# Peptides against a protein of PDB entry 3HUF: the designs that were tried, part 28

Target 1, 320 residues: chain A of PDB entry 3HUF
Amino acid sequence: MWIIEAEGDILKGKSRILFPGTYIVGRNVSDDSSHIQVISKSISKRHARFTILTPSEKDYFTGGPCEFEVKDLDTKFGTKVNEKVVGQNGDSYKEKDLKIQLGKCPFTINAYWRSMCIQFDNPEMLSQWASNLNLLGIPTGLRDSDATTHFVMNRQAGSSITVGTMYAFLKKTVIIDDSYLQYLSTVKESVIEDASLMPDALECFKNIIKNNDQFPSSPEDCINSLEGFSCAMLNTSSESHHLLELLGLRISTFMSLGDIDKELISKTDFVVLNNAVYDSEKISFPEGIFCLTIEQLWKIIIERNSRELISKEIERLKYA

## One batch from the design tools (peptide; made by RFdiffusion4, then SolubleMPNN)

Design b2_p29_5_s1 (from b2_p29_5, 11 letters changed)
Fold by OpenDDE base, seed 1:
Structure b2_p29_5_s1 (fold): chain B 320 residues (1-320), chain A 29 residues (1-29)
Amino acid sequence: as target 1 above (320 residues)
Amino acid sequence: KKEEEEKKKEEEKKKEEEEEEELKKIEEE
């Protein structure tokens, strides 16, 4: 999201979030969803127009800012951004930090980009929320991204957490729920006056983790917890692979259960299967190897003695 | 620290006075 602050009292000592939209900036405008009052004698009654675009698809993957357009409103002394005069037709900016000078005003408006990218694991929830979040200047998507700051957990009552949720947790992404998204939708008007009124997702995250026994106390409890073990997995989702990597596992990939030969069995402590393959192939598992789902593995790794538990399961099948 | 804060206030006040004089010129044009 774009946040503006200013030197001196030209913004009344307040910071403001600029959501996607158009703003008239000047001395003789009233603060609202489309106007920014600046208190300086050196600025025109209507001085500039700011236009913040909605996030692009690229912004979701890069964590880049919403495009910021500045146009001077034919003022005597013009407008500058980062010490450069704004062109007659206006200019567009993708820098994360903008110093905006209105005319001869000695105080600048400082615009800075606060990165927030929300990943969803459920396409239905993305479809429900994407439009509203994009109108907050928040890029959204389904795919894993290094720019992802928040992950929406789908709360189905009584369901296990998804692989996406497990991975988001281990990646130290802030897990949020629909309650936080609802809360975000309510603050839009209040943050016009004070950007500090933007809700902190960390409280929501702490409450999710505390109230759900499917989460360990911290990602650090699970990261590299299975270091030294080896697994084989079907060539499945990239998220499943990255999850197993974050557990510290050596990973081998195979295309079918038929590719699990004696050589692979000799080098592998266990096989990780998706639910569909696990359920369909239970009767045809190779002898002498421990097969489990990611969800079954997760139940082991959240335990304090995960290494002892996994070792016992491996041994149990060697002597059966 | 107090002398730097007083100097900063005097510089801000001087800038405000210069801005006020420039505005009078803009309102008369």
Scores: peptide ipSAE 0.029, ipTM 0.559, DockQ to the pose 0.050
Fold by OpenDDE base, seed 3:
Structure b2_p29_5_s1 (fold): chain B 320 residues (1-320), chain A 29 residues (1-29)
Amino acid sequence: as target 1 above (320 residues)
Amino acid sequence: KKEEEEKKKEEEKKKEEEEEEELKKIEEE
């Protein structure tokens, strides 16, 4: 989201969130959803137009800002952005920090990008929320991205957390739920004059973790917790692979259960399967190897003695 | 430091007054 601040009380000492949309900026405008009052005699009654675009799909993967357009409204002294005069037709900016000078005003408007990229695990929830979040200047998507800051967990009471949720937790993404999305939908009017009224996602996250025993105390308790162990997995999902990598596992991939030969078994401590393969093929599992689902593995790794637990399960099946 | 900040504020205020007079001339043209 774009946030503007200014020195010299020209923004009345307040930080303001700028959502996607168009703003007339000047001395003789009233603060609302489309106007920004700036208090200085050096500023024209109507000085500039700011236009913030909705996020692009690229912005979700890069964590880049919504495009910020600045146009001078034919003022005597013009407008500058980052010490450069804005062109006659206006200019567009993708920098995360903008120093906006209106005319000869000694104080500048400082615009900065606060990165917020929301990943969804469920496509139906993405379809429900994406439009509203994009109108807040928040990029959204389903795929994993290094730019993701937040991950939406579906509140299904009593359901196991998904692999996506497990991975989001381990990569230190702030897990949020539909309640936080609802809060974001209500703030649009209240944050016009005070950006501090934005709800804290970390409070939502803390509440999710506290109320769900399927999470460890911290990501650090699980990261590299299985270092030195080796697994084989069916080549089905990238998220599952990345999750197992974060556990510190050496990973071998196979295409079918028939590819699990004596050589692979000799180099592998256990086999990780998806639920569908585990349930359908459990009668045909290779002898002498421990097979489990990611959800079963997760139940082990959240325990304080995860290494001892996994070792006991491996031994139990080698001697059975 | 305080006297330099006060002088800078007075120079800024004087520039703002000159700009307000120049803006009035443009509104009358």
Scores: peptide ipSAE 0.029, ipTM 0.573, DockQ to the pose 0.049
Fold by OpenDDE base, seed 5:
Structure b2_p29_5_s1 (fold): chain B 320 residues (1-320), chain A 29 residues (1-29)
Amino acid sequence: as target 1 above (320 residues)
Amino acid sequence: KKEEEEKKKEEEKKKEEEEEEELKKIEEE
């Protein structure tokens, strides 16, 4: 989201979130959803127009800002952004930090981009929320991205957490739910005066972890917890591979269960399968190797004695 | 710290007064 602040009390000591939309900036406007009052004698009654675009699909992957357009409203002294005079037709900015000087005012409006990118685990939830979140200047998507800051967990009561949720947790992404998204949708008016009134996602996250026994106490309890072990997996998903890497596993990939030869068994402690393959092929598992699902592995990993538990399961099958 | 904050406020006030005088000159021209 874009946040503005200014020195010299020209914004009344307030920080403000700017959502996608158009704002008239000047001395003789009243603060509302489309106006920003700036208190300085050197500023025109109507000085500039700020236009913030909705996020692009690219912004979800890069964590880049919503495009920020500045137009001078034919003022005597013009408008500058980052010491450069704004052109007559207005200029567009993709920098994360904008110093906006209105006329001869010695105090600048500082606009800064606070990155917030929300990943969804479910396409139906994305379809429900994407429009509203984009109108807040929040990029949204389904795919993993290095720019993701938040992950929406599905609140299906009694379902196991997904691989996406497990991976988001280990990546230290803030896991949120639909209740937080609902709260975000209500803040548009309250955050005009104080950007600090933005809901704390960390409180939502703490409540999710505290109330769900499928989460460990911290990501640090699981990261590298299986260092020194080796697994083989079907080449199924990138998220599954990255999850196993974060556990500290050495990973071998195979295309079919028929590719699990004596050589692979000799160098592998266990095989990780998806649920569909595990359920269909359980009768055809190679002898002398431990096969489990990611969800079964996760149930071991969240235990304090995960290394001892996995070692016992590996040994049980070597002597079977 | 309090003297630096007072000095900063005095410098801000002086800049606002200088801007007000420059603006009056520019509105009277």
Scores: peptide ipSAE 0.025, ipTM 0.546, DockQ to the pose 0.052
Fold by OpenDDE base, seed 2:
Structure b2_p29_5_s1 (fold): chain B 320 residues (1-320), chain A 29 residues (1-29)
Amino acid sequence: as target 1 above (320 residues)
Amino acid sequence: KKEEEEKKKEEEKKKEEEEEEELKKIEEE
C-alpha cells in the first residue's frame, strides 16, 4: 500500500494510506476518499492529481508498488518528484519512495510503499476477496511467490492444515484468516485520516497459532528439525518438495511405488506420499519401509521430540 | 542544533511569505 507523510505539518502531522484511485491534492480541498488537503501558502488551491493504479499480476510476484501517477494541474511553479519536474501530461512512477514537491513549498510529501501481498490457499476465497483487496492496493494470488507477506488459511473446522499452510508458516509468512480480511475491509475509511489504524496482521497470526494445536510455537522449531534423515517422495508438487527441504531432509524422488527398490529402501528412512496415493496403495506398500503422508509427517514434526518419534517408527518397521 | 532548527524554520517561514505574496499576485491576475 502507498503511505504518505509530510514535513512541516503540511499534512497536519498525519500519515495517510492512499488506495488505488484518483486524488486531487491542494490547499483548498477537503480530505476525503478523492482529495488530499495540503496546508501551505505556496501550494495552489488545486495543485496536483495523484492516481494510484490497482496492482498488476507482476506486482504480486515482485512485491513492487502500484503505479503512482502524478500530474500537475497547470500550476505556475509546477510539481517535482524525486527532484525532477513533472511533465505537462503527467509522469508515472514505480519507485518505492517518492519525494513530492508541490510548487515552491519548502516541505515535501514523502510517499513510501509498504509491501503487502496476500496468497490464498484456495481459489474460492481468492474469488471472494481479490477484488476488494486489489481496491486496497494489495496484490493477490494462489501461486507461491517470494513477495508474499500474508497467507490466507481456510478455516474448515476439523480439517488438517494444508501443505500450502505448512509451507507458508515455515517461510515465516504471516498466516491470516477471513476474520482479518473482514476487519481489513472495515478500516478502509478510517485509515484515510490515520494510517496507524490499519489492523495488525501479526495479532491475527498469533491468535491463529495459539488456538490451533496443528502449529508449532515457531517456524524455527521445525526448520532443519529432521537434518540427517532421508526421505523419498513422489515427484508431484514443488511446494511439498520445498517443505521437506526446509525440514532439512535429504530428498530422493520417484515416479511410481514400483520404483521403490531394495537400493532406495537401504538409503531412505521413510517415504512421503500424497493422500490419494496413500489411500489407494495402502495395501501394496513395500515391506520394511515407513510410508506416511505429509499431513502425518507434520503431526510428528510439531512434536518437541519429533526426531525420536520418527526414529521409533523407522525402527518398528525395520525390525518387524 | 536548536538554533539551526529555528534558523531553518525562520528561513522556511520567510520563503512561505514570499510565495504567498507571489500567489496573491497570481490569483488577482
Scores: peptide ipSAE 0.031, ipTM 0.577, DockQ to the pose 0.048

Design b2_p29_5_s2 (from b2_p29_5, 12 letters changed)
Fold by OpenDDE base, seed 3:
Structure b2_p29_5_s2 (fold): chain B 320 residues (1-320), chain A 29 residues (1-29)
Amino acid sequence: as target 1 above (320 residues)
Amino acid sequence: DEEEKKKEEEEKKKKEEEEEKELEKIEKE
């Protein structure tokens, strides 16, 4: 989201969130959803127009800002952004920090981008929320991205966390739920003059972890916790692979259970299967190897003695 | 240091008043 602040009390000492939309900026406008009052004699009654675009799909992957357009409203002294005069037709900016000078005002409006990119695990939830979140200047998507700051956990998805949720936790993404999204939807009017009224996602995250025993105490307790072990996995999802990598596992991939030969078994401590394959193929598991699901592996990983637990299960099946 | 800051603030105020008069002239043309 874009936040503006200024020195010299020209914004009345307030920080303001700018959502996607158009704003008339000037001395003789009243603060509302489409106007920004700036208190200086050096500023025209109507000085500039700010237009913030909705986020693009690219912004979700890059963590880039919503495009910020500035147009001077034919003022005598013009408008500058980052010490450059705004062109007659207006200019568009993708920098995360903008120093906006209105006329000869000795104080500048500082606009900065607060990165917030929300990943969804469920496409139905994305479909429900994406439009509203985009109107808040929040990029949204389903795919993993290095720019993701938040991950939506669906409370209605049964007692077990998904692989996406597990991975989001380990990569230190702030896990949020539908209650936080509902809260975000209410702030649009209240944050017009006070950006501090933005809901704290970290409080929501702390509450989720505290109320769900399927989360470890910290991501750091699980990252590289299985260093030195080797697994084989069915090539099913990129998220599953990345999750196992974050656990410090050496990973071999196979396309079918029939590809699990004696050579692969000799180099592998255990096999990770998806739920569908695990349930359908239980009777045809290779002899002498420990097969488990990602969810079963996660239940072991969240334990303080995860390495000892895995070692015992590996030994149990090698000598059975 | 405080007297220099006051002089700079007074000079800024004078410039703002001159700019306001110039802006009022343009709005009347």
Scores: peptide ipSAE 0.057, ipTM 0.653, DockQ to the pose 0.051
Fold by OpenDDE base, seed 2:
Structure b2_p29_5_s2 (fold): chain B 320 residues (1-320), chain A 29 residues (1-29)
Amino acid sequence: as target 1 above (320 residues)
Amino acid sequence: DEEEKKKEEEEKKKKEEEEEKELEKIEKE
């Protein structure tokens, strides 16, 4: 989201969130959803137009700002952004920090980008919320992104957390739910005057973790917790592979259960399968190897004695 | 994926048209 602040009380000492949309900036406008009052005798009645575009698909992957357009409204002394005079047709900016000077005003409006990118685990929830979040200047998507700051878990009552949720947690993304998204939608009008009224996602996250026994206390409790163990996995999602890497596992990949030969068994402590393969092929599992799902592995990893639990299960199946 | 992308593009276009209409109102006042 774009946030503006200003020197010399020209914004009345307030910070303001600018959502996607158009704003008339000037001395003789009233603060609302489309106007920014700036208090200076050196500023025109209507001085500039700010236009913030909705986030692009690229912005979701990069965590870059919504495009910020500035146009001077034919003022006597013009407008400058980052010490450069804005052209008569306007200029567009993708920098995360903008220093906006209106005419001869000695004080500047400082615009800065606060990165927020929300990944969804469920396409139906994305379809429900993407429009509203994009109107807040928040990029949204389903795919993993290095720019992802927040992850929306689906609260299905009694379901295990998904691999996406597990991976998001280990990546130290802020896990949120629909309650936080609803809360974001309610504050849109109030944060126009005070950007500090933006809800803290970390509070929502803390509540999710506290109330769900499927989460460890911290990502650090799980990262490299299985260092020194080796697993084999079916060539599945990249997220599943990255999850197992974050656990410190040595990973071998195979294409079918038929590729699990004596050599692979000798080098592998356990086999990780997806739920569909686990349920369909359970009768056909190779003897002498521990096969489990990612969800079953996760249930072991969240325990403080995860290494001892896995070791016992490996031993139980090798000597059975 | 293609239907969702098409809906996102159509919704983006509808928002751009709403923003353009708001701009036209602001320019006429």
Scores: peptide ipSAE 0.010, ipTM 0.291, DockQ to the pose 0.020
Fold by OpenDDE base, seed 5:
Structure b2_p29_5_s2 (fold): chain B 320 residues (1-320), chain A 29 residues (1-29)
Amino acid sequence: as target 1 above (320 residues)
Amino acid sequence: DEEEKKKEEEEKKKKEEEEEKELEKIEKE
């Protein structure tokens, strides 16, 4: 989201969130969803127009800002952005930091981009929320992204957490739920005068983790916890692979259970399967190898003695 | 540092007053 602040009390010492939309900026306008009052005698009654675009798909992957358009409203002294005069037709900016000077005003409006990118695990929830979140200047998507700051957990009471949720947790992404998204949708008007009124996602996250025993105490307890072990996995989702990598596992991939030969068994401590393959192929598992699901592995790794637990299971099946 | 800050504030205030006078001239033309 864009946040503006200013020196010299020209914004009354308040930080304001700018959502996608158009704003008339000037001395003789009243603060609302479409106007920004700036208190300086050097500023025209109606000085500039700010237009913030909705996020692009690219912004979800890069964490880049919503495009910021500035147009001078034919003022005598013009408008500058980053010490450069705004062109007569207006200019568009993709920089994360904008110093906006209105006329000869000795104080600048500082616009800065606060990155917030929300990943969804469920396409239905994305479809429900994407439009509203985009209107807040929040990029949204389903795919993993290095720019992802928040992850929407699907609250199904009594269900195991998904691989996406496990991976989001290990990446230290703030896990949120529908209640937080609902709260975000209500704050749009209240944050116009005070950006600090933006709801704290970290409090939502703490409550999710505290109320769900499927989470470890910290990501650090699980990261590299299985260093030195080797697994084989079916060519599954990229998230599953990255999750196993974050555990410190050496990973071999196979295309079918028939590819699990004596050589692979000799180099592998256990085989990770998806639920569908695990349930369908239980009868045809190769002898002498420990097969488990990602969800079963997760139940082991969240325990403080995860290495001892997995070692015992490996030994149990090697000598069976 | 405090005297320099005061001088910068006075110079900023002078620039604002000059610009106000220039804006008032445009509104009267």
Scores: peptide ipSAE 0.058, ipTM 0.656, DockQ to the pose 0.101
Fold by OpenDDE base, seed 4:
Structure b2_p29_5_s2 (fold): chain B 320 residues (1-320), chain A 29 residues (1-29)
Amino acid sequence: as target 1 above (320 residues)
Amino acid sequence: DEEEKKKEEEEKKKKEEEEEKELEKIEKE
């Protein structure tokens, strides 16, 4: 989200969140959802217009800011952004840090981008929330992104967590739920005067972990926990591959179960399959190697003795 | 109470006019 602050108390010593929308900036405006009062004798009554666009799809992958447009409102001394005079028709900015100088005011408005990017595991939840979150200046998507800061877990009581949720946890993404999204939607008006009133997702995350035995205490408990083991995986998903990599596994990929030859078996401790392949192909599993799902593997790695558990399972099948 | 409110409004208006004149001076320099 965009946050503005200013030197010299020209913003009354307050930080403000700017959501997507249009703002008239000047000395003789009242702070509201479309106006920013700036207190300086060097600033026109109506000095500039700020327009913040909704997030783009690219912003989801890059963690880049919503586009920030600045237009001078035909003031005598103009407006500058990053020491450059704003053009007559206005200019657009994609920099994460903007120093906005209004006229001859010796103090600048500092606009900075606080990265917040929400990944959804479920397309139906994305469809439900994307519009509202985009109106908060929050990029949203389904695919994995290095820019992802938050991950929305679907609350299905009694179901195993998805691979997406497992991976989001291991990459230290803050896992949230629909209750947090609802809370984010309610604070929109209160954060106009104080950007610090934005709800912290860490409490929601702590509650999710505490109330769900499918999570370890920390990502660090699982990261590299299987270092020194080797697996083979069907080339099905990038998230599954990245998950196994974060476990410290050496990964070999294959295209079909028929490609699992004696050479691969000799180099591989176990085979990881998705649920669909595991359920359909159980009768076709090669002898002398065990196949498991990512969910079955996850149940092992969340245990404190995961290395001993996996070793026992490997040994059990070598001697069977 | 009505005379005090009227004085406060006149003082506020006078302060706004002084600030506007000061802006016009800064704009002319």
Scores: peptide ipSAE 0.043, ipTM 0.535, DockQ to the pose 0.558

